# Designs tried in a protein design run: peptides against a protein of PDB entry 6CSU. Part 32

Target 1, 51 residues: chain A of PDB entry 6CSU
Amino acid sequence: GALEELRGQYIKAVKKIKCDMLRYIQESKERAAEMVKAEVLRERQETARKM

## One batch from the design tools (peptide; made by RFdiffusion4, then SolubleMPNN)

Design b2_p15_1_s1
Fold by OpenDDE base, seed 1:
Structure b2_p15_1_s1 (fold): chain B 51 residues (1-51), chain C 51 residues (1-51), chain A 15 residues (1-15)
Amino acid sequence: as target 1 above (51 residues)
Amino acid sequence: as target 1 above (51 residues)
Amino acid sequence: DERREEEERINELAA
């Protein structure tokens, strides 16, 4: 019925948002890791030139 | 240093967003469950009046 | 440990 269809549409929307958020979280974690890696490399370069 | 502080700020922001998203997902799941529950009750009421 | 715990929570949400 109409209520069942509306519920179905809502649940579908929630699932889509959940998937998008999980993907964003994963990508953000990866970006954070890369940022740390880049910083470590820069710091090593700075240390090296001071030697 | 400046790079370390910037990295720290970024990571802090990512953590905040992640927490907000996880909370939203949990709340959305709860709302979906409540919507299903409400629909089931309405359907039962409809069935009952047809008896 | 914190990262692993977070990954576990994400996996539970994705299930």
Scores: peptide ipSAE 0.153, ipTM 0.600, DockQ to the pose 0.011
Fold by OpenDDE base, seed 5:
Structure b2_p15_1_s1 (fold): chain B 51 residues (1-51), chain C 51 residues (1-51), chain A 15 residues (1-15)
Amino acid sequence: as target 1 above (51 residues)
Amino acid sequence: as target 1 above (51 residues)
Amino acid sequence: DERREEEERINELAA
């Protein structure tokens, strides 16, 4: 019935929000990893230049 | 000497940045988890109200 | 544990 349908739609919406948040976290981590990698590279290059 | 000192300071700075980024990721995950938890709670309450 | 594993993966990328 209408009540069950509404309940199902609400739960589906919550699940979607959860999924979107998890994806955001994953993407943020990937970006952070690349930034750290770039920083390490700069550090190594700078160190090599100074040595 | 001065060169070794500078190298050490640079490496230390890079390590700090890395640590800060990891902390940001962790805090972001915690915030996201709390947001999801709140959403799930709202969903359950709304579902209960409508049932 | 999962959080630790995730951080370790980031550390590997930055190694």
Scores: peptide ipSAE 0.135, ipTM 0.524, DockQ to the pose 0.017
Fold by OpenDDE base, seed 3:
Formats: C-alpha cells, structure tokens, sequence
Structure b2_p15_1_s1 (fold): chain B 51 residues (1-51), chain C 51 residues (1-51), chain A 15 residues (1-15)
C-alpha cells in the first residue's frame, strides 16, 4: 500500500545518501593528498628563495 | 618556522575538506528528500489516472 | 515492472 511504498522510498533515499557519503569521503581523501603535496612543494620553494 | 607554517597550511586544507564534506552531505540529503517528494507526487498522479 | 522503472527514475535524478 501507500504506506509501504513511502517507507520503501525513504529507505532507498537513505541508502543513496550513505553511498554518496562514502564516495565523497574517498574523493576527499584523494583531494587532501593532492593539497598536501602542493603545500609541501610551495613550502620548499619558499625555503629555497630564503636560502 | 617553516615546519609550523607547513603544518598550518595542512590543517587549513583539512578543515576546508571537512566543511565541504559536511555541506555535500547536507545537500545530498536535501536532494534525496526532493526525489522522494517527486516520486510520491508521480505515484499520486498515476493513481488518480487509474481511478 | 513499475518498481523497476521507479528505481531507474530515482537513479537518474540521483546525480
């Protein structure tokens, strides 16, 4: 019935949110690694200019 | 010093990623709610056509 | 069949 259908739709939405969150976490880790790499490079360049 | 500056840059980057993630999760939740609402509307329209 | 179609619609909107 309508109640069961609504419940099913809610469950599906929640499952999608979970999957999206996990995917975003993984992508965020990759972006973080790249940002750290860039910051290290910038720091090395700044250090080199001051030497 | 250089080490403290690098650490500061890293912390800043990580904090930004965290904020972006939380925002993304919130937006994903809102999109999911909107999808459920749209599906309910479609179901009601289909039911009305069959009555 | 109707359930499958509904799931497909949800997946398409879920970008």
Amino acid sequence: as target 1 above (51 residues)
Amino acid sequence: as target 1 above (51 residues)
Amino acid sequence: DERREEEERINELAA
Scores: peptide ipSAE 0.156, ipTM 0.573, DockQ to the pose 0.010
Fold by OpenDDE base, seed 4:
Structure b2_p15_1_s1 (fold): chain B 51 residues (1-51), chain C 51 residues (1-51), chain A 15 residues (1-15)
Amino acid sequence: as target 1 above (51 residues)
Amino acid sequence: as target 1 above (51 residues)
Amino acid sequence: DERREEEERINELAA
């Protein structure tokens, strides 16, 4: 009935949001890690150029 | 140095995003639960009125 | 109970 359908819709929506957010967190962590890695490489390269 | 500062900034940003998202998920779940609860009560009340 | 378990799983994954 309408009640069960409503419940189902909200549960589905929450699940979708959860999955989207977890994915975003994971991707954000990966991007942050890559940016730090790139910075480390640039720093090392700059040090090498100035030696 | 600049490298450590950058690392710190990104780690801090990721932590903040994580916390914000977890809070949003929790609040979203609470809102969804309350909406379902309210709907159940309305359905029961409507049934009672029509009896 | 299922909701609580799901919340715990989310927290574990996001930790």
Scores: peptide ipSAE 0.160, ipTM 0.593, DockQ to the pose 0.026; fails the geometry check

Design b2_p15_1_s2
Fold by OpenDDE base, seed 2:
Structure b2_p15_1_s2 (fold): chain B 51 residues (1-51), chain C 51 residues (1-51), chain A 15 residues (1-15)
Amino acid sequence: as target 1 above (51 residues)
Amino acid sequence: as target 1 above (51 residues)
Amino acid sequence: EEARRREEEINRKAA
């Protein structure tokens, strides 16, 4: 019935939001890693220029 | 140095956001479960009244 | 059983 359909749609929506949030967390971790990598590379270049 | 401090602060902030998002996901799952439980109880009460 | 497997997969991805 209509009640079961509404509950089903709600659960489906919550599952989608959960997946989207997990993807966002993963992408944020990847971006953080890339930022750290870029800064480490810049520091190495600075050291090389001072030599 | 200042660069390491900035990177440390960034990583700390990302970790906090991750934890907050995971908590939000858990709370959303709990709220969804409670809504389903409440609706099932209402349906049982309707069935009982029809008897 | 499927719900448990899916939850375990989600928890692994979230860790």
Scores: peptide ipSAE 0.227, ipTM 0.608, DockQ to the pose 0.011
Fold by OpenDDE base, seed 5:
Structure b2_p15_1_s2 (fold): chain B 51 residues (1-51), chain C 51 residues (1-51), chain A 15 residues (1-15)
Amino acid sequence: as target 1 above (51 residues)
Amino acid sequence: as target 1 above (51 residues)
Amino acid sequence: EEARRREEEINRKAA
């Protein structure tokens, strides 16, 4: 009935929002990983120059 | 010696960068959680209006 | 529309 459909829509909405946030976090982590990778590379190059 | 000190500084720098990125991710997760909380509240209010 | 609103909200709170 109408009440069950409304409940279903609510659950669907909450699930979608959760998934969107998780995706955002995952993409942020990937960007952070790339930033760390680049920084580590710079630090290695600096170290090499000082050797 | 000088080489050991340089190695130590390199390791310290890498660790610091890692910690900074982890903090950024953690703060992002906290913000995401607050956004989800607010959105869930809005969805509940919308559901209540339709009841 | 909701998707657009959410993207804008994420962008404002990012960083």
Scores: peptide ipSAE 0.194, ipTM 0.554, DockQ to the pose 0.009
Fold by OpenDDE base, seed 1:
Structure b2_p15_1_s2 (fold): chain B 51 residues (1-51), chain C 51 residues (1-51), chain A 15 residues (1-15)
Amino acid sequence: as target 1 above (51 residues)
Amino acid sequence: as target 1 above (51 residues)
Amino acid sequence: EEARRREEEINRKAA
């Protein structure tokens, strides 16, 4: 019935939100890794310039 | 050095955020389950009342 | 069964 359909839609929505949040976490980790990589490269370049 | 310390702090902060978000997801699932449980119980009570 | 597989996938991603 309509109630079961609503419950099904709610569960589906929650599942989607969960997946979206997990994707966001993964993307945040990847962005952090790229920032660290860029920072390390800049540091190495600066060190090389000073020598 | 200071840069390495900053990077370490950043990584630590990101890890904490990740853990917090995962906890939030788990809590959201639990809340959703409780809401569904309550809804099912109400539905059963209503059905029983109508019979 | 499909729901179970999806849950397992989510759990693997969360670990």
Scores: peptide ipSAE 0.241, ipTM 0.610, DockQ to the pose 0.016
Fold by OpenDDE base, seed 3:
Structure b2_p15_1_s2 (fold): chain B 51 residues (1-51), chain C 51 residues (1-51), chain A 15 residues (1-15)
Amino acid sequence: as target 1 above (51 residues)
Amino acid sequence: as target 1 above (51 residues)
Amino acid sequence: EEARRREEEINRKAA
């Protein structure tokens, strides 16, 4: 009935949120790693100029 | 020194990830709530047509 | 069957 349908819709929405969250976390980690890599490269260049 | 700078950059990146994640989770919940609301409205309309 | 496949995908992404 209507109650079961509503419950089903809620569960489906929550499951989607879980998947989206995990994907976003992974993508955010990848972006952060790339930013850190870029900073390391800049730091190495600065160090090289001071040597 | 260079080690402290790199550590600082890493911490900054991690903090940003945390903030972005929390924001994304909140936005995802809001989107899910909106989807459920729309489904409830559709269900009510269907029920009304059958009355 | 679809629900099982989705669960397996979630578990793979969470690992």
Scores: peptide ipSAE 0.219, ipTM 0.620, DockQ to the pose 0.018

Design b2_p15_1_s3
Fold by OpenDDE base, seed 1:
Structure b2_p15_1_s3 (fold): chain B 51 residues (1-51), chain C 51 residues (1-51), chain A 15 residues (1-15)
Amino acid sequence: as target 1 above (51 residues)
Amino acid sequence: as target 1 above (51 residues)
Amino acid sequence: DEEKEREEELNEEAE
């Protein structure tokens, strides 16, 4: 009935949120790792210029 | 030194991830709520057509 | 609630 359909739609929406959140977490971590990597490379170059 | 700077950059990146995630969660919940609202309205119209 | 748990984990990581 209508109640069961509404419950099903809610559960489906929540599952989609979960998947999207996990994907976003992973992508955000990857972007942060790339930012840190770029900064480390810049710092190595600065250290080299001091020698 | 370089170690402290790297630690600082990591912490800054993690804080940014946290903020972005909280924002994403909130926006995803709002989108899900709007989807459910739209479905409830459609179900009400279907119920009305059966009367 | 899994969503609440994820929010708590994110908070702990940012400490």
Scores: peptide ipSAE 0.195, ipTM 0.627, DockQ to the pose 0.025
Fold by OpenDDE base, seed 3:
Structure b2_p15_1_s3 (fold): chain B 51 residues (1-51), chain C 51 residues (1-51), chain A 15 residues (1-15)
Amino acid sequence: as target 1 above (51 residues)
Amino acid sequence: as target 1 above (51 residues)
Amino acid sequence: DEEKEREEELNEEAE
């Protein structure tokens, strides 16, 4: 009935939101990792110039 | 220096956002679980009335 | 550490 359908829609929506949030967290972590990598590369270049 | 401080602030902010999102997801799951539990209890009561 | 574990748990439950 209408109540079961509404429940189903709610659960589906919650699952979608969960997936979107997990993706956002993952992408944020990847961006942070890339920033760290870039910093390490810059430090290596600076060290190399001082050699 | 200023760049290292800014980087540190960014990482701290990202960690906070991640924690907030994980908490939100957990709370959403708990709410969904309670809704399912309530439905099961109603079904049991209906079954009991038919006995 | 604990946050990573919670993230992994939530990811497994989303699959």
Scores: peptide ipSAE 0.201, ipTM 0.629, DockQ to the pose 0.012; fails the geometry check
Fold by OpenDDE base, seed 4:
Structure b2_p15_1_s3 (fold): chain B 51 residues (1-51), chain C 51 residues (1-51), chain A 15 residues (1-15)
Amino acid sequence: as target 1 above (51 residues)
Amino acid sequence: as target 1 above (51 residues)
Amino acid sequence: DEEKEREEELNEEAE
């Protein structure tokens, strides 16, 4: 019935949101890793200039 | 230095967002479960009326 | 690593 359909739609929407959030978290971690990598490279250059 | 501090702040922010998203997903699932439970109760009442 | 454990829980529930 209409209630089962509404329930099904809600569960489907929640699953979609979950997948989107997991993807966002993964992408956010990847961006954080890239920022760390860039910082390490800059630190190496700064260290080289101090030597 | 300032770059390390900025990196640290970014990573901390990402961790916070991740935790908040996990909580949101958990709460969303709990709400979905409650809606399913309510539907099952209604279906039982409808079935009882049809008998 | 609490963050890793929570991610694993999310992945299990996504399956």
Scores: peptide ipSAE 0.204, ipTM 0.651, DockQ to the pose 0.012
Fold by OpenDDE base, seed 5:
Structure b2_p15_1_s3 (fold): chain B 51 residues (1-51), chain C 51 residues (1-51), chain A 15 residues (1-15)
Amino acid sequence: as target 1 above (51 residues)
Amino acid sequence: as target 1 above (51 residues)
Amino acid sequence: DEEKEREEELNEEAE
């Protein structure tokens, strides 16, 4: 019935939000790791120029 | 050094985002559960009026 | 369930 369908819609929406948030967290971690990696490489480049 | 401090800042930021997202997911689940509960109660009220 | 596994992994990392 209409109630069961509405319930299903809410459950589906929550699951989607959960998945999107988990993906966002993972992508955020990856971006942070890449930024740190880039900084390390830049520091090495600068150190090499100072030698 | 400056690089280690920057790394620390990124790690701290990622941890904060992770915690915020977990909280958001939990609150979203709770809100969805309450909405479903409210719909069930409204349906029961309507059913009672039709009797 | 892959979603459940991912949630568990995320929760473990949050501890």
Scores: peptide ipSAE 0.178, ipTM 0.641, DockQ to the pose 0.025

Design b2_p15_1_s4
Fold by OpenDDE base, seed 1:
Structure b2_p15_1_s4 (fold): chain B 51 residues (1-51), chain C 51 residues (1-51), chain A 15 residues (1-15)
Amino acid sequence: as target 1 above (51 residues)
Amino acid sequence: as target 1 above (51 residues)
Amino acid sequence: EEAEERERRIDEEAR
């Protein structure tokens, strides 16, 4: 009935939010990793110029 | 050095975001559960009035 | 390897 449909819609919405949040966390980790990688490269280049 | 400090700050920030997102997911699940509970109660009351 | 284990733990906590 209508109540079961509503229950199903709420569960589906929560699952979608969960997946979106996990994706956001993963993307945030990837961005942080890329920033660290870029910083390491910049520092290596700066050190090389000073040698 | 400064690079290690930056790396540490990024890791700390990502960990905080992870914890905040997990809390948000948990709160979202709790809100959805409360909405379903309220809907079930309303339907039971409506059915009882029609009997 | 340790990063993958941490990711699996995040997925389990989100269930």
Scores: peptide ipSAE 0.246, ipTM 0.628, DockQ to the pose 0.027
Fold by OpenDDE base, seed 4:
Structure b2_p15_1_s4 (fold): chain B 51 residues (1-51), chain C 51 residues (1-51), chain A 15 residues (1-15)
Amino acid sequence: as target 1 above (51 residues)
Amino acid sequence: as target 1 above (51 residues)
Amino acid sequence: EEAEERERRIDEEAR
């Protein structure tokens, strides 16, 4: 009935949100890794300039 | 230096966001469970009325 | 290695 359909729709929506959030977390980790890489490279350049 | 501090701050922020998102996912699952429970109870009542 | 272990725990918690 209508309640079963509403229940199903809600569960499906929650599952989608969970998947979206996990993807966002993964992308955030990747962005953090790229930022760290860029900073390490800049720090190496600064160190080289100090030498 | 300033780059190391910025890097550290960004990593810390990402970790916080990740923790917040995991908490949100858990809370969303709990809300879904409560909604399903409520619907099951209502469906039982409707079934009883049809009998 | 410790970071990988923490990541696995996070993925399990989110499952």
Scores: peptide ipSAE 0.232, ipTM 0.628, DockQ to the pose 0.011
Fold by OpenDDE base, seed 3:
Structure b2_p15_1_s4 (fold): chain B 51 residues (1-51), chain C 51 residues (1-51), chain A 15 residues (1-15)
Amino acid sequence: as target 1 above (51 residues)
Amino acid sequence: as target 1 above (51 residues)
Amino acid sequence: EEAEERERRIDEEAR
């Protein structure tokens, strides 16, 4: 009935939110990793200049 | 330097967001599970009445 | 290594 349909809609919505959140977490981790890589590269370049 | 400090702050912020998001996901799953349990219980009661 | 392993566990638990 209507209650079951509404329940189904709720479950679907929760699943979508979960998926979106996990994607955001993954993207945030990737961005953080790229920042670290860029910093390490800069530090290496600076070290080389000081040799 | 200032760049490293800012990087550190960013990483800390990302970690906090990740933690909060995971907690929210867990809570959402728990709520969904409780809804399912309640529905199953109601269905069992209805079945019993029809016997 | 330990940090990466911990992150993997968290990601798996979230699934």
Scores: peptide ipSAE 0.227, ipTM 0.618, DockQ to the pose 0.011
Fold by OpenDDE base, seed 5:
Structure b2_p15_1_s4 (fold): chain B 51 residues (1-51), chain C 51 residues (1-51), chain A 15 residues (1-15)
Amino acid sequence: as target 1 above (51 residues)
Amino acid sequence: as target 1 above (51 residues)
Amino acid sequence: EEAEERERRIDEEAR
């Protein structure tokens, strides 16, 4: 009935939001890793200049 | 050193974002539950009117 | 290993 349909719609929406958030978290981790990688490269360049 | 500090800052930021996202998910579930509750009440009222 | 375990816990908490 209408009630069950509505319940189903809300549950489905929540599940979608959850998936989107998990994806965002993963992408955030990846971005952070790339930033750290860039900093490591910069530090290595500085070290090389000082040699 | 500076590299370790920067790494630590990024890791800390990611952890905060994860916590915020988990909270958002929980709040979204709660909002959905409240909406369903409201619909249940509406349906009960309609049933009562038809009696 | 510890980092992976923590990540798994986060995914479980999101369920």
Scores: peptide ipSAE 0.241, ipTM 0.628, DockQ to the pose 0.028

Design b2_p15_2_s1 (from b2_p15_2, 7 letters changed)
Fold by OpenDDE base, seed 4:
Structure b2_p15_2_s1 (fold): chain B 51 residues (1-51), chain C 51 residues (1-51), chain A 15 residues (1-15)
Amino acid sequence: as target 1 above (51 residues)
Amino acid sequence: as target 1 above (51 residues)
Amino acid sequence: SAEAKELLEKEKEKK
């Protein structure tokens, strides 16, 4: 019925939001990891030049 | 020599900082995932009560 | 750092 359908739609929407948030966090982590990796590489090169 | 040791110490420190940052991000992700999980469960229960 | 390399490798494996 209408109430069951509404409940189903709401739960589906909440699950979608969950997935979107987790994906956002995962992508943010990946970007941060790449930034840190690049920073470490730059610092190694900079240190090698200065030493 | 002193310069090589200093370089080594600097690189070691940068690597440690990298690990600390990545761990922080991982822990933040885990906390966020648990918060989202709890939210989804609460919303499901709330919806079930209201419908 | 071994820990950092492991974490980065895990991220690469997910892609």
Scores: peptide ipSAE 0.084, ipTM 0.488, DockQ to the pose 0.023
Fold by OpenDDE base, seed 3:
Structure b2_p15_2_s1 (fold): chain B 51 residues (1-51), chain C 51 residues (1-51), chain A 15 residues (1-15)
Amino acid sequence: as target 1 above (51 residues)
Amino acid sequence: as target 1 above (51 residues)
Amino acid sequence: SAEAKELLEKEKEKK
């Protein structure tokens, strides 16, 4: 019935939102890792230049 | 000497960058958790309204 | 959502 359908839609929506947030966190972690990698390379270059 | 100081500065800088990125990740996770919490509450309210 | 469930399980495995 309508109430069961609404409950189903609610649960589905909440699950989707949760997954979207987890994906955002994962992508943020990956971006942070790449930023660290790039910065380490720049720091090494700068260090080499100053030596 | 100058080379040892430069090495020390490089290591210190990289450590700081790493810590900044980890803090960013943690704050991002906390924000995502709060967003999920808020959305769950809104979804519950919307569900209750539609019932 | 089956897609959402699959994504959620994938994210759990990464933790």
Scores: peptide ipSAE 0.089, ipTM 0.518, DockQ to the pose 0.022
Fold by OpenDDE base, seed 2:
Structure b2_p15_2_s1 (fold): chain B 51 residues (1-51), chain C 51 residues (1-51), chain A 15 residues (1-15)
Amino acid sequence: as target 1 above (51 residues)
Amino acid sequence: as target 1 above (51 residues)
Amino acid sequence: SAEAKELLEKEKEKK
């Protein structure tokens, strides 16, 4: 019935949101790590130009 | 009734998750920016020690 | 650098 269908939709939506959050967290960590790595490389290049 | 209560709980849960995600994204961006700044400073210090 | 590798590793382990 309508109650069971709504409950099913609720559970599905919460599970989807959880998966999207976990994926976003993982991707955000990876992007942050790459930004730090890129910034270190740029800083080395800038230092080399100033020397 | 039970259907209306479940619907209310569903909407509340989704709104809470959205707010938590937005806060996490903002905090993650701020932490990433601070890590980049700290790494740039450490790289400058390392370069100074090697010179 | 060692500092960069350490920071990258810390980011991977952070929750």
Scores: peptide ipSAE 0.058, ipTM 0.414, DockQ to the pose 0.011
Fold by OpenDDE base, seed 5:
Structure b2_p15_2_s1 (fold): chain B 51 residues (1-51), chain C 51 residues (1-51), chain A 15 residues (1-15)
Amino acid sequence: as target 1 above (51 residues)
Amino acid sequence: as target 1 above (51 residues)
Amino acid sequence: SAEAKELLEKEKEKK
């Protein structure tokens, strides 16, 4: 019935939110890693140039 | 010399920050996943009870 | 750093 369908839709929505949140967090991790990697590489080159 | 050591310490600090940030993001992901998992389980039980 | 390498390895294992 309509009540069961509404509950089902709620659960489906919550599951989708979970997946979206976890994907966002994973992408944030990847971006942070790349930013710091770039910084470390830059500083290594700067160090080598000034030695 | 002192200048090279300071540069080395800077790079070391940046690497540590990277690891700390990535750990924080990973832990945030795990917490978010568990929160949503608990919600989904609760709603499934609620649905079953009211059907 | 050695500590950083260890932490990165732990993160790879969690992924």
Scores: peptide ipSAE 0.075, ipTM 0.507, DockQ to the pose 0.011

Design b2_p15_2_s2 (from b2_p15_2, 8 letters changed)
Fold by OpenDDE base, seed 5:
Structure b2_p15_2_s2 (fold): chain B 51 residues (1-51), chain C 51 residues (1-51), chain A 15 residues (1-15)
Amino acid sequence: as target 1 above (51 residues)
Amino acid sequence: as target 1 above (51 residues)
Amino acid sequence: SEEAEELLRRSEEKE
């Protein structure tokens, strides 16, 4: 019935939001990891240049 | 000397950026966790209301 | 919630 439909749609929406947030967290971590790697590389290169 | 000073400042800056990124990741995870918790709570309440 | 924490843990394990 209409009540079960609405319940199902709400649960589906919550599940989607949860998955989107988990994906955002993962992508944010990956971007941060790449930024750190790039900075570490620059650090090593700059350190080598100044030795 | 000036070269050692510059090297030290660069390394310090890189370390700061790394720490800032790690903090950003952690804060992003915490915000996402709270959003998920709030949504899960709403889901449970809505489910209970519709049972 | 425990469910949210478990989901976050599972996402970290897949990294």
Scores: peptide ipSAE 0.139, ipTM 0.532, DockQ to the pose 0.011
Fold by OpenDDE base, seed 3:
Structure b2_p15_2_s2 (fold): chain B 51 residues (1-51), chain C 51 residues (1-51), chain A 15 residues (1-15)
Amino acid sequence: as target 1 above (51 residues)
Amino acid sequence: as target 1 above (51 residues)
Amino acid sequence: SEEAEELLRRSEEKE
């Protein structure tokens, strides 16, 4: 019935929101890790140059 | 040093993002649950009225 | 975030 359909729509919407937000969190972590990695590389290059 | 400080800043930022997004997900689920509950109440009231 | 710290650590180790 109409109520079951509405319930289904809410569940579907919440599921999508959850997936999108978790993906965003994961991608944000990956970007932060890559930025730190790049900084470490630059520091190593600077250190090597100073030698 | 500067690199350790930067690393600390990124960790702190990612931690905050994670917490904020998980809170948003939880609040969204709670809002959806309350909407369904309200709909169930309305349906029960309509059913009772039809009796 | 423990998971964030682990990801950062792994990124540094891979260099």
Scores: peptide ipSAE 0.159, ipTM 0.601, DockQ to the pose 0.019
Fold by OpenDDE base, seed 1:
Structure b2_p15_2_s2 (fold): chain B 51 residues (1-51), chain C 51 residues (1-51), chain A 15 residues (1-15)
Amino acid sequence: as target 1 above (51 residues)
Amino acid sequence: as target 1 above (51 residues)
Amino acid sequence: SEEAEELLRRSEEKE
C-alpha cells in the first residue's frame, strides 16, 4: 500500500545518498593525494634550482 | 621555505575538500527531503483516486 | 558506513 511504497522510496533514496557520498569522499581523497604529490614535485624542483 | 609552503598547500586543499564535502552532503539531504515530500504527495493523490 | 555517519554528523553541526 501507500505506506509501504513511501517507505520503499525513502530507503532507496537514503541508500543512494550513502553510495554517492562514499564515492565522492573517495574521489576527493584521491584528488587530494594527487595534489600533494604534484606539490611535492614542484617544491623539489624549486629547491633544486636554488641549490 | 619549501616545507612550510607544502604544508600550507596541503592544509588549504584539505580545508577545501572538507567544505565541498559538507556542502555536497547538505545538498544531497535537501534533495532527499524534496523527493520524500514529492512521493508523499503522489501517494496521497493515488490513495484519493482509489477511494 | 562509519565514515559516512561521521560526515553526516559534521554536516549537521555546521548548520
Scores: peptide ipSAE 0.187, ipTM 0.618, DockQ to the pose 0.026; fails the geometry check
Fold by OpenDDE base, seed 2:
Structure b2_p15_2_s2 (fold): chain B 51 residues (1-51), chain C 51 residues (1-51), chain A 15 residues (1-15)
Amino acid sequence: as target 1 above (51 residues)
Amino acid sequence: as target 1 above (51 residues)
Amino acid sequence: SEEAEELLRRSEEKE
């Protein structure tokens, strides 16, 4: 019935949010790690240039 | 120096993650709410058709 | 979400 269908849709939506959030967090962390890594490399190059 | 620059970049990256996460959560919640709303409307139409 | 399903189940049991 309508009530069961609505409940099912709500649960489905919540499950989707959970999965999407975890995925987005993971991807964002990876991007941040790459940004830091790139900065470390740039700093090494800059320091080497000044030597 | 290199250490301060690296620390600054890390803090900047973390701040970006925080903001992006909150934005994504909000948008995902809005999408879920719209999905449920659409389902309610469909169910009303289906019930009306059967009357 | 298993947590969401459990919360919904508990709410239905109170009716």
Scores: peptide ipSAE 0.109, ipTM 0.585, DockQ to the pose 0.022

